# Peptides against a protein of PDB entry 6NYY: the designs that were tried, part 68

Target 1, 212 residues: chain A of PDB entry 6NYY
Amino acid sequence: KHFEQAIERVIGGLEKKTQVLQPEEKKTVAYHEAGHAVAGWYLEHADPLLKVSIIPRGKGLGYAQYLPKEQYLYTKEQLLDRMCMTLGGRVSEEIFFGRITTGAQDDLRKVTQSAYAQIVQFGMNEKVGQISFDLPRQGDMVLEKPYSEATARLIDDEVRILINDAYKRTVALLTEKKADVEKVALLLLEKEVLDKNDMVELLGPRPFAEKS
Target 2, 212 residues: chain A of PDB entry 6NYY as posed
Amino acid sequence: KHFEQAIERVIGGLEKKTQVLQPEEKKTVAYHQAGHAVAGWYLEHADPLLKVSIIPRGKGLGYAQYLPKEQYLYTKEQLLDRMCMTLGGRVSEEIFFGRITTGAQDDLRKVTQSAYAQIVQFGMNEKVGQISFDLPRQGDMVLEKPYSEATARLIDDEVRILINDAYKRTVALLTEKKADVEKVALLLLEKEVLDKNDMVELLGPRPFAEKS

## One batch from the design tools (peptide; made by RFdiffusion4, then SolubleMPNN)

Design b2_p16_7_s4 (from b2_p16_7, 6 letters changed)
Fold by OpenDDE base, seed 1:
Structure b2_p16_7_s4 (fold): chain B 212 residues (1-212), chain A 16 residues (1-16)
Amino acid sequence: as target 1 above (212 residues)
Amino acid sequence: MLPYSNDNIKSLLELS
């Protein structure tokens, strides 16, 4: 129940059973969500998959839900895997269709936010250094940046590098696991909703032990 | 708020 409520909060509502997507769009959704699911399955530091769905809810056309961990500290490696998992949908679209859609906008927002936070809040970039400042929030007055324009450019460059590295890593992974993405996508088109057990039946056990 | 601290869902969104 708590997890379903969290989904409703993020996606913005109940199942839209009356919303009928065109077959090609439905296919895009299936492969997008399959990309998320498979990336999460084969990334060590990704959260365990709970459910993947291509039933529209609110503004969401599909989703992959993961088990939240009570974790307060994150390593750079963990954040990278989370970025890759988040990019899984976009990457899947590119691999299978040779085109990208607007559907990944929220994923890209999250990836962008994570990349900036890693560089300017967590001090995880060697070129930028051990700095930490708050990112402007929506509605905050544009305060003067506590750094030079040159530093701003450096930050922007390093953000792009980090995101591109995550993207390339995800491309490599989902290319290797392309057949698995296809299997998941096809099963989604049949069942519309898959759980962890469906994934185990389809792909075998997740190769990483769930750390308690 | 840490990135992805409560990010337990990834979704494809329709264009508004």
Scores: peptide ipSAE 0.256, ipTM 0.792, DockQ to the pose 0.079
Fold by OpenDDE base, seed 5:
Structure b2_p16_7_s4 (fold): chain B 212 residues (1-212), chain A 16 residues (1-16)
Amino acid sequence: as target 1 above (212 residues)
Amino acid sequence: MLPYSNDNIKSLLELS
């Protein structure tokens, strides 16, 4: 208990026990986190789920924690599944509530960064081609882009296409697994914290072998 | 390293 709490403090910050969410917001958090958890469960290249929680910590109202693999090379397919997992919360909100919240801001930031990196750093887009440029860091003087405005527009368009494809894939997945998302969300509302074992009990074993 | 930090945690954030 103490060790887990210590890890949670390091990773998620201090529990905000004083932060009381309204029941409807708590429900939104539960379904959002369930979306992440279920997407990660059924995506081949997603990292294994360690823990999912709807206990507020720091600025987070809930979180899903994964065990990343020591991996140095990523395929386009792996990056897509990671994007889908990251979009799982937003997609769950859309499926269950027909509305989206501001809560997915960090997820969308990560997805956006990944999409741009795939296109302009990793050369993974056929239209843009085999190019690699450094993305401006936050605070760096936006030096003149080494490409034309037309290329900039193309990059922006292809980023949107990539993100939309990931979003559609996630919608398809979580729609298929809608009952599983609901099971996880309801159990979260009861227990507030679920681990891998809880997920196995609820959904069965993850269909992908854990590459240890 | 993926260009985004802390990929091991997906969080719903409160509006700051």
Scores: peptide ipSAE 0.251, ipTM 0.791, DockQ to the pose 0.095
Fold by OpenDDE base, seed 2:
Structure b2_p16_7_s4 (fold): chain B 212 residues (1-212), chain A 16 residues (1-16)
Amino acid sequence: as target 1 above (212 residues)
Amino acid sequence: MLPYSNDNIKSLLELS
């Protein structure tokens, strides 16, 4: 109950049982979510998958839910894998349909935020250096940037590079695992909801030991 | 707040 409520809070509402997607759109959702699921399955530092669903809830047409780890410190490698997992849906759409949809807007927002944070808050970029600036929160007045326009351009460039690298990594992964993405997508179209056990039956055990 | 610290859900969203 509490877990479902948390999902409902994040996705923004109850199951939209009345929302009927067209078959092609439902297919897109299935492959998108399969991309997230499979990326998370084969990325070492991704959180373990708990559930994947193509039943619409709130503004979400589908979702992949992961078990969060109580972790306070993140490495650059962990953040990269999280970015790749987040890009899994968009990448899956590209691989299978040769086109992309607006559905990944929240994923891209999260990836963008993560990339900027890594570069300007966590000092994880060698070119930008060991700096930490507060990013304006949504609704905060854009305070004067504590860095030059040249630095701003450098930051923007390095953010793009980081995101592109994550994207390419995800493309490589999901291309390698293309058959697995399809298996998950097809099973989603049949069952609409998959859990970890379904994934194990379909793909085998996750290749990375879950840190207890 | 760390990016993804509480983000345990990836979702495809409808066009708002």
Scores: peptide ipSAE 0.251, ipTM 0.789, DockQ to the pose 0.081
Fold by OpenDDE base, seed 3:
Structure b2_p16_7_s4 (fold): chain B 212 residues (1-212), chain A 16 residues (1-16)
Amino acid sequence: as target 1 above (212 residues)
Amino acid sequence: MLPYSNDNIKSLLELS
């Protein structure tokens, strides 16, 4: 218990025991995190879920923690599933509430960065082609892009297409699994923290064999 | 290194 708490402190900061969310916000957090959890559960290439929590820590109101696989190579399909899992919270909010919140800002940042990397670093887009350029680092002088403005526009368009495709895929998945998202969200509101065993009890075994 | 390849946590963040 003490060791787990120490790890959580390093990752998420101190638990904000004094921060009490209003019931409506707590509900939003629960459904957001349930979206992440369920998306990760039913996406083949998503990392296995370890824990999902709606207890605030640091700047986070809730979180889903995963066990990343030890891998050095990522396929386009794996990256897409990771994007979908990352979008799960935002999509859940849209499905259940018909509105979106600012809470997904970090998720959207990650999705955006992944999409750009796939297109301009990994050469995974057919229209842009097999190119690889370093993304501007924070604080580097806007190094002149090694490509034309026309190429820049093409990149931006293809990034939007990729993100939209991931979003639509996530909407389809969580709509299909809407009842499961509801179950997870309701149980989160009751227990505040769920682990992998809770998810198995609630949803059944994850349909994909965890490559140990 | 893949951006966020080691990211094992997804969080809903409060507005600063």
Scores: peptide ipSAE 0.252, ipTM 0.788, DockQ to the pose 0.085

Design b2_p16_8_s1 (from b2_p16_8, 7 letters changed)
Fold by OpenDDE base, seed 1:
Structure b2_p16_8_s1 (fold): chain B 212 residues (1-212), chain A 16 residues (1-16)
Amino acid sequence: as target 1 above (212 residues)
Amino acid sequence: STIEELRKMFSSSTIS
């Protein structure tokens, strides 16, 4: 319990008991987090969900926490599923509300970073090819790119294609599982916090065996 | 490393 609380504080910060969201905002958060939870549940290469919360904290209005295994090698397929899981919140908002919010900013940042890494660091794109460049980090000076402007445009195009493919995959999944997203969202609005056991009770066992 | 950074990023998601 103490260990879990410590992790929660690291991820979400301290609870903001004084922060009262309007009902519509709370609903948006619930469906956003439900999208993450359900996407992670039904994607084979997503990490198992540990906890999902819509209690406002110092770092956000809600969060989903996963238990990543110590893995040092990732396939393109595994990275795609992680991207889809990360897009689950945005996609859920689109499916249920027909509009998007600023809430997915962190998710989109992560997806963008992953997509660029796949293309320019891991050489996972056929058009760009078997190349590997270091990406600028936060605080780095602007350095000259080790490739042409034409290559830069190609990279940008292929990043967009990759993210859009992940988005479409997530839309297809959460549309298929729309009723499950609704169930999770409604339960979140009631309990504010769900764990793996709640998900099992609601959706049944996760359809993928936990890999050792 | 990039892998460690990615692992950390995908270990959680937040909405703000």
Scores: peptide ipSAE 0.299, ipTM 0.883, DockQ to the pose 0.840
Fold by OpenDDE base, seed 2:
Structure b2_p16_8_s1 (fold): chain B 212 residues (1-212), chain A 16 residues (1-16)
Amino acid sequence: as target 1 above (212 residues)
Amino acid sequence: STIEELRKMFSSSTIS
């Protein structure tokens, strides 16, 4: 319990018991997190869900926690599934509310970073090619890009394509699993916190074997 | 490493 609480504090920060969300906002958070949870559940290469919460904390209105495997090599397919899982919240909002919120900002940042890394660091894009450049870190002097402006444009285009493909994949998945997203969201609104066991009870066993 | 950063990034999601 103490260890779990420590992790929760690291991920979400301190509980903000005084932060009362409007019911509609709380609903948005629930469906957002449900989107993440369900996407992660039905994507083969997503990490198993450990916990999902819609209790406001210092870092957010809700969170999903996953148990990452100790992995040092990632395939393109694995990275795609992780991107899709990360887009699950935004996609859920779109599907259920027909509108999007600012809540996906961190998710979009992560997806963007992953997409750029795949294209410019891992050489995973056929058009850009088998190249690898270091991305400037925050605080690094803006060094001249080691590639032409034409290449920069190509990279930007291919990043957008990759993200859009991930988005479409996520839309397809969560549309197919729309009822499951709703079930999770409704249960979140009731319990505020769900764990893996709750997900199993609600959705059945995860269709992918837990890679030990 | 970039891999470690990616792993960390995908270990959690937060809505804010």
Scores: peptide ipSAE 0.298, ipTM 0.879, DockQ to the pose 0.837
Fold by OpenDDE base, seed 5:
Structure b2_p16_8_s1 (fold): chain B 212 residues (1-212), chain A 16 residues (1-16)
Amino acid sequence: as target 1 above (212 residues)
Amino acid sequence: STIEELRKMFSSSTIS
């Protein structure tokens, strides 16, 4: 319990018991987190869900925690599934509410970073080609890009394509699993915190073998 | 490394 609480504090920060969400906001958070949870559950290369919470904390209104495997090499397909899982919250909001919120800011940042890395660091895009450049770090002097403006535009376009493909894949998945997202969201609204066992009870065993 | 950063990034999500 103490270890779990410590991890929760690291991920979510301190509980903000004084932060009272309006019922509609709480509902949005629940469906957002349910989207992450369900996407992660049904994507082969996503990490299994460890915990999902809609209890407001210092770092956010809710969170999903995954148990990543120690992995040093990622395929394009694996990275895509990670992106889809990360987009699960935004997509859930879109499917259930027909609107998007600011809640996906962190997710979109991560997806953006991953997409750029795939294209300009890992050489995973056919149009851009087998190139590898260091991405400017936040605060680094804007080093001159080692490529032309035309290449910069191409990179930007291909990043958008990659993210949009991930988004579409996530929409398809969560639309198919819409009832499951709702089940998770409703249970979150009741219990505020779910673990892997709760997910198994709701959705059945994860369809992918836990790769040890 | 970029890979380690990505791994850490995808280990959790937070709505804010």
Scores: peptide ipSAE 0.297, ipTM 0.880, DockQ to the pose 0.835
Fold by OpenDDE base, seed 4:
Structure b2_p16_8_s1 (fold): chain B 212 residues (1-212), chain A 16 residues (1-16)
Amino acid sequence: as target 1 above (212 residues)
Amino acid sequence: STIEELRKMFSSSTIS
């Protein structure tokens, strides 16, 4: 319990028990987190859900926590599934509400960072090629890009394509599993916190063997 | 490492 709480504090910060969300905002958070949870559940290379919460904390209105395996090598397919899982919240909002919110900002940042890393650091894009550049870190003086403006444009285009492909894949998945997303969201609104066992009870066992 | 950063990134999500 203490270890879990410590992790929760690192991820979400301190609980903001005094933060009162409007019912519509709470609903948005629930469906957003349900999107993450369901996407992670049905994507083979996503990490299994450990906990999902819609209790506001210092760092957010809700969160999903996963149990990542110690992995040192990632395939393109594995990175794609993780991108899809990360987009699950945004996609859920779009599917259920027909509108998007600012809530996906952190998710989009992560997806963007992953996409750039795949293309410019890992050489995983055929058009850009087998190149590897260091990405400018936040706060680093805009070092002259080690590539041409044409290459910069190509990178930008391919990043968008990759993210859009991940987005479309996530839309397809969560559309197929729309009823499951709703079930999870409704249960979140009731319980505010779900764990892996709750997900198993609600959706059945995760269809992928947990590689021990 | 970039891999460690990615692993950390995908270990959780937050809505703010």
Scores: peptide ipSAE 0.298, ipTM 0.880, DockQ to the pose 0.838

Design b2_p16_8_s2 (from b2_p16_8, 7 letters changed)
Fold by OpenDDE base, seed 5:
Structure b2_p16_8_s2 (fold): chain B 212 residues (1-212), chain A 16 residues (1-16)
Amino acid sequence: as target 1 above (212 residues)
Amino acid sequence: STIKELREMFSSSTIS
């Protein structure tokens, strides 16, 4: 228990027990995190869920925690499912509330970064082709791009397409599993923290083999 | 295992 808490602190920061969310905000967080959890549960190439929480920590109001396999190579399919899992919170909010919040800021950042990396670093886009360029790092001086403006536009377009495809895939999944998202969200509102066993009790065993 | 849990973990968070 102490070890688990230590890991949680490293990932999420210190618990903000004094931070009291309004009931509607807490509900939003619960459904957001449930979206992440359920998306991860039903995506083949997603990592196994360890914990989902709506207890505020650091900058987060809630979190879903996963344990990935130690791997050095990622397939395009794996990266897509990871994007979908990351979009699960935003999609859940859209499905259940018909509105979006700022809560997905970090998720969208990660998705954006992944999409660009796939296209311009990993050569995973057919239209852009087998290219690999370094992405600008945060705080780096604006360097000249080693490609034309036309290529820049193409990259931007293909990034949007990739993200939108991931979004649509996530919408389809969480719409199909809408009842499961609600079950998880409601239980989160009661218990605030769920583990893998809670998820198994709610949803049944994960349809895919656990990632080791 | 505890060793496995020390691996780089992925988390998503609802940000305030």
Scores: peptide ipSAE 0.131, ipTM 0.707, DockQ to the pose 0.301
Fold by OpenDDE base, seed 3:
Structure b2_p16_8_s2 (fold): chain B 212 residues (1-212), chain A 16 residues (1-16)
Amino acid sequence: as target 1 above (212 residues)
Amino acid sequence: STIKELREMFSSSTIS
């Protein structure tokens, strides 16, 4: 228990015991986190869910923790599923509420970063080609991009296409699994914290064998 | 490492 609390403190910061979310906000967070959890559950290449919580910590109103596999190489398919999982919160909000909130800002940042990395760092886009260059770090002088404005536009277009593809895939998945998202969200509102065992009891075993 | 960054990128948090 102490070790888990220490990890949670490092990842999420101190529990803001004093921050009571309004019921409507708490509901939004529950469905957002349920979207992440369910997307991760039914995407083959997503990391297994360890814990999902709607207890505010630090800057986060809720979080989902995953057990990353010790791997050094990622496929395009794995990166796509991770993007879908990351979009799960935003997509859940759209499906259930017909509105989007600022809660997905960090998720969108991560998805954007991943998409750019896939295209310009990993050479995973056929139109852009087998190129690899470092993304501008915050504070680096705007080093002249080693490519033309036309190439920059192409990169931007392909990033949007990739993100939109991931988004559509996530919408399709969570629409299919809408009842499961609802179940997870409702249970989160009751228990505030769910673990892998709770998910198994609620949804059944994850359909993908956990590669040990 | 790029891998560590990727791992950190997939912790989902709803941010206020």
Scores: peptide ipSAE 0.117, ipTM 0.724, DockQ to the pose 0.683
Fold by OpenDDE base, seed 4:
Structure b2_p16_8_s2 (fold): chain B 212 residues (1-212), chain A 16 residues (1-16)
Amino acid sequence: as target 1 above (212 residues)
Amino acid sequence: STIKELREMFSSSTIS
């Protein structure tokens, strides 16, 4: 318990027990987090789910925690599944509510960063090619882009394509697993916190062997 | 180390 609490504090900050969410907001958070959890559950290259919570912490209204594998090299496929997992919350909101909220802003930031990194740093896009540029850091003066405006437009287009592909993949997955997302969301609304065992009881064992 | 494992944990959060 102390170890888990320490992890939670490091990742999410202190619990904001004083933050009272409206019931509709809490429902939105539950389905959002359920989307992350279920996407991570059924994506081969996603990290194993450790915990999912709708108890607000720091700036977060809810969270899903995963145990990453010690890995230094990532494949394009692995990065895609991670993007899909990250989009799971937004997609869940879209599927269940037909509307999107600001709750996914950090997820979208992460997905955007990953997409740009794949295309302009890792050379993982065929149209852009095997190039590697440093991404401007927040606060760095807009250094002259080391590429033409045409290349900039191409990069922007391919980033959008990559994100949209990840989004569509996530929509397909969570639509297929819609009942599972709902089960997780409803249980979250009841228990506020779920662990891996709760997920196994609810959904069955994760279909991918956890590479220890 | 336990600390390294902790720092490497990935989290997705619904942000206000």
Scores: peptide ipSAE 0.128, ipTM 0.703, DockQ to the pose 0.356
Fold by OpenDDE base, seed 2:
Parts: structure tokens; C-alpha cells; sequence
Structure b2_p16_8_s2 (fold): chain B 212 residues (1-212), chain A 16 residues (1-16)
């Protein structure tokens, strides 16, 4: 219990019991988090879900916690599935509400960072090629780019293509699993916190074997 | 440092 609470504090910050969301906002958060949870459940290379919560913590209105594998090397396929899982909240909002909110800002930041890293650090894009440049860290003055403006435009285009492909993949998945997203969202609205066992009871066992 | 940053990138939180 103490260890779980410590991890929750690191991931989400302190519980802000004083932040009462309006029912419609709470519903939005529930479907957003359900989107993350279900995407992670049905993506082969996504990390296994440990916990999903719609209790506000720190700056977060909800969160999905995953058990990361101690992995140092990532494939392009693994990074794609992680991007899809990260987009699950935004996609769920679009599918169920026909509108998007600011709630996905951090998710989009992460997806954007991952896409740029894949293209300019890991050399995973065929058009850009086998290149590796350091991305400016947050707060570093962007000095002169080691590549031309033409290359910069190519990078930007390929980043958009990669993110759009991940988005479309996530839309297809969560549309197929729409009923499951709704089941998870409704149960979240009832219990506020779900664990892996709740997900198994609701959706059945995860279709991918947990590689230990 | 890059791997740690990648791990932190995949925690999903809905931010207000």
C-alpha cells in the first residue's frame, strides 16, 4: 500500500480531493482514460495496464498506470503501439463525444516527442534516412540546426504522417472495441479506480501473453 | 537519460 501510494504520488502528485469536477467533465475524463486503458489492452506491444483512475491528482484529472518492462531497446512497432495507446484518450473523446478537449495536451506532447525522436534520433524513417541529431531539451536555446531547411520540412512532414498513421490506427481499434471502451468508462464512473483484475473481469484476459 | 525520458513519455495523464 505504501509503495503504491508512493508511485501514485510520483506519477500523479497529491490527491486534490478539493477539485470537484462537473458531471460532464468527469464523464469526459472517464471516457478519456477508458480509451487509454482499452487501447493498451488490445495493442500487442503496449505495456500492461496496472491501474486506471479518474480521481484528480496534482494537475491530472485522471491517469492510466502501466507496468513498464525493463526494456532498453525499442522496435519501431513497439513505439507505434505506445503512440496509439497514448492517443487513446483523444480518440475516445472524438468517438463518443464528437469533440476534443484540452485534456490530451500532455498526450500529444509525448506523441510529438516520440515521433520526432523516431525520425531524427533513431533513424526509423526511410525518407529522412539513417540520421541521428540531438533534439533540443526543454529550455535549451535552439542553436543552428545541423540540417537544411529542406530537411527540416521533410522531418516535419514525416512526423505528421507518423502521428496521423498512429491516430488512424487508434481510431480503427477503438471503433472496433467501442463497446469495451464504454464498459470501462461506465465502471470508472461507478468505482473511480480500476485495477488489472477489474479489467479482466470486464473484458476477459488480455489477448497478449505478458512476456515476463 | 534518453530511456528514462522515453518511459516518462508513456504515462498517460489527463491534464486540466
Amino acid sequence: as target 1 above (212 residues)
Amino acid sequence: STIKELREMFSSSTIS
Scores: peptide ipSAE 0.130, ipTM 0.733, DockQ to the pose 0.667; fails the geometry check

Design b2_p16_8_s3 (from b2_p16_8, 8 letters changed)
Fold by OpenDDE base, seed 2:
Formats: sequence, structure tokens, C-alpha cells
Structure b2_p16_8_s3 (fold): chain B 212 residues (1-212), chain A 16 residues (1-16)
Amino acid sequence: as target 1 above (212 residues)
Amino acid sequence: DTIKELREMFSSSRID
């Protein structure tokens, strides 16, 4: 329990018990997190859900935590499913509310970073080719790009295509599983915290083997 | 280490 709490503090920060969200915002958070949870549940290469919470904390209004395996190599398929899982919150908001919020900023940052890494570091895009360049990190000195503006435009285009493909895949998945997203969201609004066992009880066993 | 960063990014999602 202490170990879990330590992880929660790292992910979400300290609980903000005094932070009271309006019902509509709380509902948005619940459906957002339900989107992540359900996407992760039904994507083969996503990690199994460990915990999902809509209790406000210093670093967020809610979170989904997964049990990652120690992994050193990723395939394109694996990275795509990770992107889809990460987009699950934004997609859920769009499906259920017909509007999007700022809540997906961190998710979109991660998806963007992953997409650029795939294209310019891992050489995973056919049009850009088998190239590998370092990407700037937060706090890095701004350096001149080692490629032309034409290549930069191509990279930008292919990043958009990759992210849009992941988005469409996630829309298709969560539309198919819309009832499950609803069930998870409603249960979150009731319990505020769900674990893997709650998900199994609600949705049945995850259709893929657990990763360790 | 990009792989380490990717793994960390995908280990959780939060609404800021």
C-alpha cells in the first residue's frame, strides 16, 4: 500500500481534497479516464490497467496507471497501440460530449513526441526513410536542424498522418466499445478509483494476456 | 534514452 501511494504521488502528486469540481467537469474527467482505461483494455499491445482514478491531485484531475513491462524494443504496432491508448481520453470526450477540452494536453504531448520519434529517430516511416536524428529535449539548446526545410515539411506531414491514423483507430475502437466506456465512467463517478479487478468484474477478462 | 522515455510516458496518463 505504501508503495502504491508513493507511485500515485509521483504520477498525480498529493491529493487535493479541497478541490471540488463542478459536476460537468467531474463527468468529463470520468469519461476521459474511462476512455484511456477501455482503450488500454482492448488494445493488444497496450499494458494492462493497474489503477484509474478521478480524485484530483496536485498534478492532475485524474489518471490511469498501467503496469509496464521492462521493454527495450518497440515495434510500430506496439507504438501505435500505445498512441491509441494515450488518445483514449480525448476520443472519449469527443464521442460522448461532441467537444474537446484542454485535459488532453499531456496526452497530445506524449503522442506528438512518440510520433516524431518514430519518424525521425527510429526510421519507421517509408516516405521519410531510414534516418535517425536527435530530437531536442526540454532544456536542450536550440540547434539547427540537420535536414532541409523540405524534409522538415515532409516530417510534419507524416507525423500528422500517423497521429490521425491513431486517432481514427481509437475512435473506431471506443465507438465499438461505447457501452463499456459508459459503464467504466459511471462506476468511476461512483467509486472514484478502480483497479484491474473492478474492470474484470465490469467488462470481463481482458482479451489479451497480461504483460510482465 | 528515448526508449526509456517512451516507456515512462506510456506507463500512465493524467489530466492536468
Scores: peptide ipSAE 0.316, ipTM 0.888, DockQ to the pose 0.820
Fold by OpenDDE base, seed 3:
Formats: C-alpha cells, structure tokens, sequence
Structure b2_p16_8_s3 (fold): chain B 212 residues (1-212), chain A 16 residues (1-16)
C-alpha cells in the first residue's frame, strides 16, 4: 500500500481535494480516461493498465497508469499501438460528445514526438527512407536541419499520415468497443479510481497473454 | 536516450 501510494504520488502528484470540477468536466475526464483504458486493454502491444483515476491531482485532472515493460527495442507495430492508446482519450471525447477539448494536449504532444522520432530517428518510414537525424531538443539552438526543405515537407506529410492512421485505427477500435468505454467511464464516475481487477471484472480478462 | 524518453512517455497518460 505504501509503495502504491508512493508511485501514485510520483505519477499523479498530490491530490487536489480543493479542486472541484463541474459535473460536465468530470464527465469529460471520465470518458477521456476510459478511452485510454479501453484502447490499452484491446491493443496487443499496449502495456497493461495498472490504474486509472479521475481524482484531480497536482499533475492532472485524471490519469491512466500502465505497467511498462523494461523494453529497449520497439517495433513499428508496438509504437503504433502505443500511439493509438495515447489517442484513446481524444477519440473517446469525439465519439461520445461530438466535440474535442484541450485535455488531449499532452497526449498529442507525445504522439507527435513519437511520430517524428519514428520517421526521422528510427528510419521507419518507407518514403523518407533509412535516415536518422537528431531532433532538436527543446532548448537546443535551432540548428539548421540537416536535410532539404523538400525532405522537411515530406517528413511533415508522413508524420501527419502516421498520426492520422493511428487516429483512424483508434476510432475504429473504440467505436467497436463503445459500450466498454461507457462502462468504464460510468464506473469511473462512481468509484473515481479503477485498477486492473476492476477492468477484468468489467470487461473480462485482457485478450492478450501478459508477457511475464 | 530517445528510447528512455519513449518508455517514460507511454508509462502514463494525463489530462490537464
């Protein structure tokens, strides 16, 4: 219990008991987090959900925590599923509310970073090819890009294609599993915190063998 | 390390 609480504090920060969300905002958070949870549940290469919470904390209005494997090599398929899981919140908002919020900003940043890394660092795009460039880190002097403007445009286009493909895949998945997203969201609104056992009770066992 | 960064990115999702 103490260890779990310590991890929770690291990931979520301190509980903001004084922060009261409006019911509609809390509903949005619940469905957003449910989208992440369900996407991660049904994507083979996503990490299993450990905990999902809609209790406001210092680091967010809600969060989903996964058990990352110690992994040093990622495949394209693994990165795609992780992108889809990361898009799950935004997609859930679109499916259930017909609108999107600013809540997915961190998710979109992560997806964008991952997409660029795949294309320009890992050489995972066929059109761009087997290239690897260091991406300017935040705070690095904007060094001149080591490639042409034509290549820059190609990279940008292929990044958009990759993200859109991940988005479409996530839309298809969460549309298929729409009832499950709603179940999770409703249970979140009731309990505010769910763990893996709650997910198993609600959705059944995760359809992928946990690689121990 | 880009891989470390990716791992950390995917370890959690937050809505702010």
Amino acid sequence: as target 1 above (212 residues)
Amino acid sequence: DTIKELREMFSSSRID
Scores: peptide ipSAE 0.325, ipTM 0.890, DockQ to the pose 0.842
Fold by OpenDDE base, seed 5:
Structure b2_p16_8_s3 (fold): chain B 212 residues (1-212), chain A 16 residues (1-16)
Amino acid sequence: as target 1 above (212 residues)
Amino acid sequence: DTIKELREMFSSSRID
């Protein structure tokens, strides 16, 4: 219990019991989180869901927590599935509400960072090629880019392509699993917190072997 | 460590 609470504090911050969301906002959060949960459930290379919550906390209105694997190497396919899982919330909002919210800001930041890393650090893009540059970190002196403006434009274009491909993949997945997203969202609205066991009861066993 | 950072990023999602 203490360990779980510590993790929750790190991820979500302190509970904001006084923060009352409007019913429509709470519904949006539930479907957003359900999108993450379901995407993660049906993507082979996503980490299994540990906990999902729509209880407002200091760092967010809701969150999904995954059990990270000690993984030191990522394939392109694995990174794509991670991106898709991360886009699950935004995609769920689009599918169910026909509109998007600011709620996906952190997700989009992560997806953007991952996409750039794949292209400019890991050499995973065929057009850009087998290159590896350190991405400027916030606060690093903006050193001159070690590549031309033309290369910068190419990188930007390929990042957009990669993210769009991940988005389309996520749309296809969650459209196929739309009923499952609805089930999870409705259960979230009832229980506010779900764990892996709740997901198994609701959706059946995850279709991928648990990597021990 | 970029890999460590990636792992941390994908370990959770939140709505701010």
Scores: peptide ipSAE 0.321, ipTM 0.889, DockQ to the pose 0.831
Fold by OpenDDE base, seed 1:
Structure b2_p16_8_s3 (fold): chain B 212 residues (1-212), chain A 16 residues (1-16)
Amino acid sequence: as target 1 above (212 residues)
Amino acid sequence: DTIKELREMFSSSRID
């Protein structure tokens, strides 16, 4: 319990009990987090869900937490599933509300970073090829790119394609599992916090064996 | 370490 609380504080910060969201915003947060939770549940290479919360905290309005694995090598398929899980919130908003919010900013940042890393660091794109360049870190002086503007355009195009493919995959998944997303969202609105056991009660056992 | 960064990125999500 103490360990869980420590991680929760790191991820979400301290609870903001005085922060009251409007009902529509709270609903958006619930469905957003439900999208993450359900996507992670039904994607083979996603990490198992540990906790999902819609209690406002210093660092966010809600969060989903997954069990960390010490993994040092990733396949394209594994990275794709992680991208899909990360897009789960945005996709859920689109499916249920027919509109998108700014709430997915952090998710989109992560997806974008992952996509660029796959293409320009890991050489995982056939069009760009077997290349590996260091990406500038936030705050670093933008050094001259070691490739042409044509290559830069190609990279940008392939990043968009990769993210779009992940998005479409996530849309297909959460559309298929739409009822499950709603179950999770409604329970979140009631309990504000769900754990793995709650997910098992709602959705049944996760369909993938835990590789512990 | 890009792999470590990716692992940390995908270990949680938050909406703010």
Scores: peptide ipSAE 0.335, ipTM 0.892, DockQ to the pose 0.813

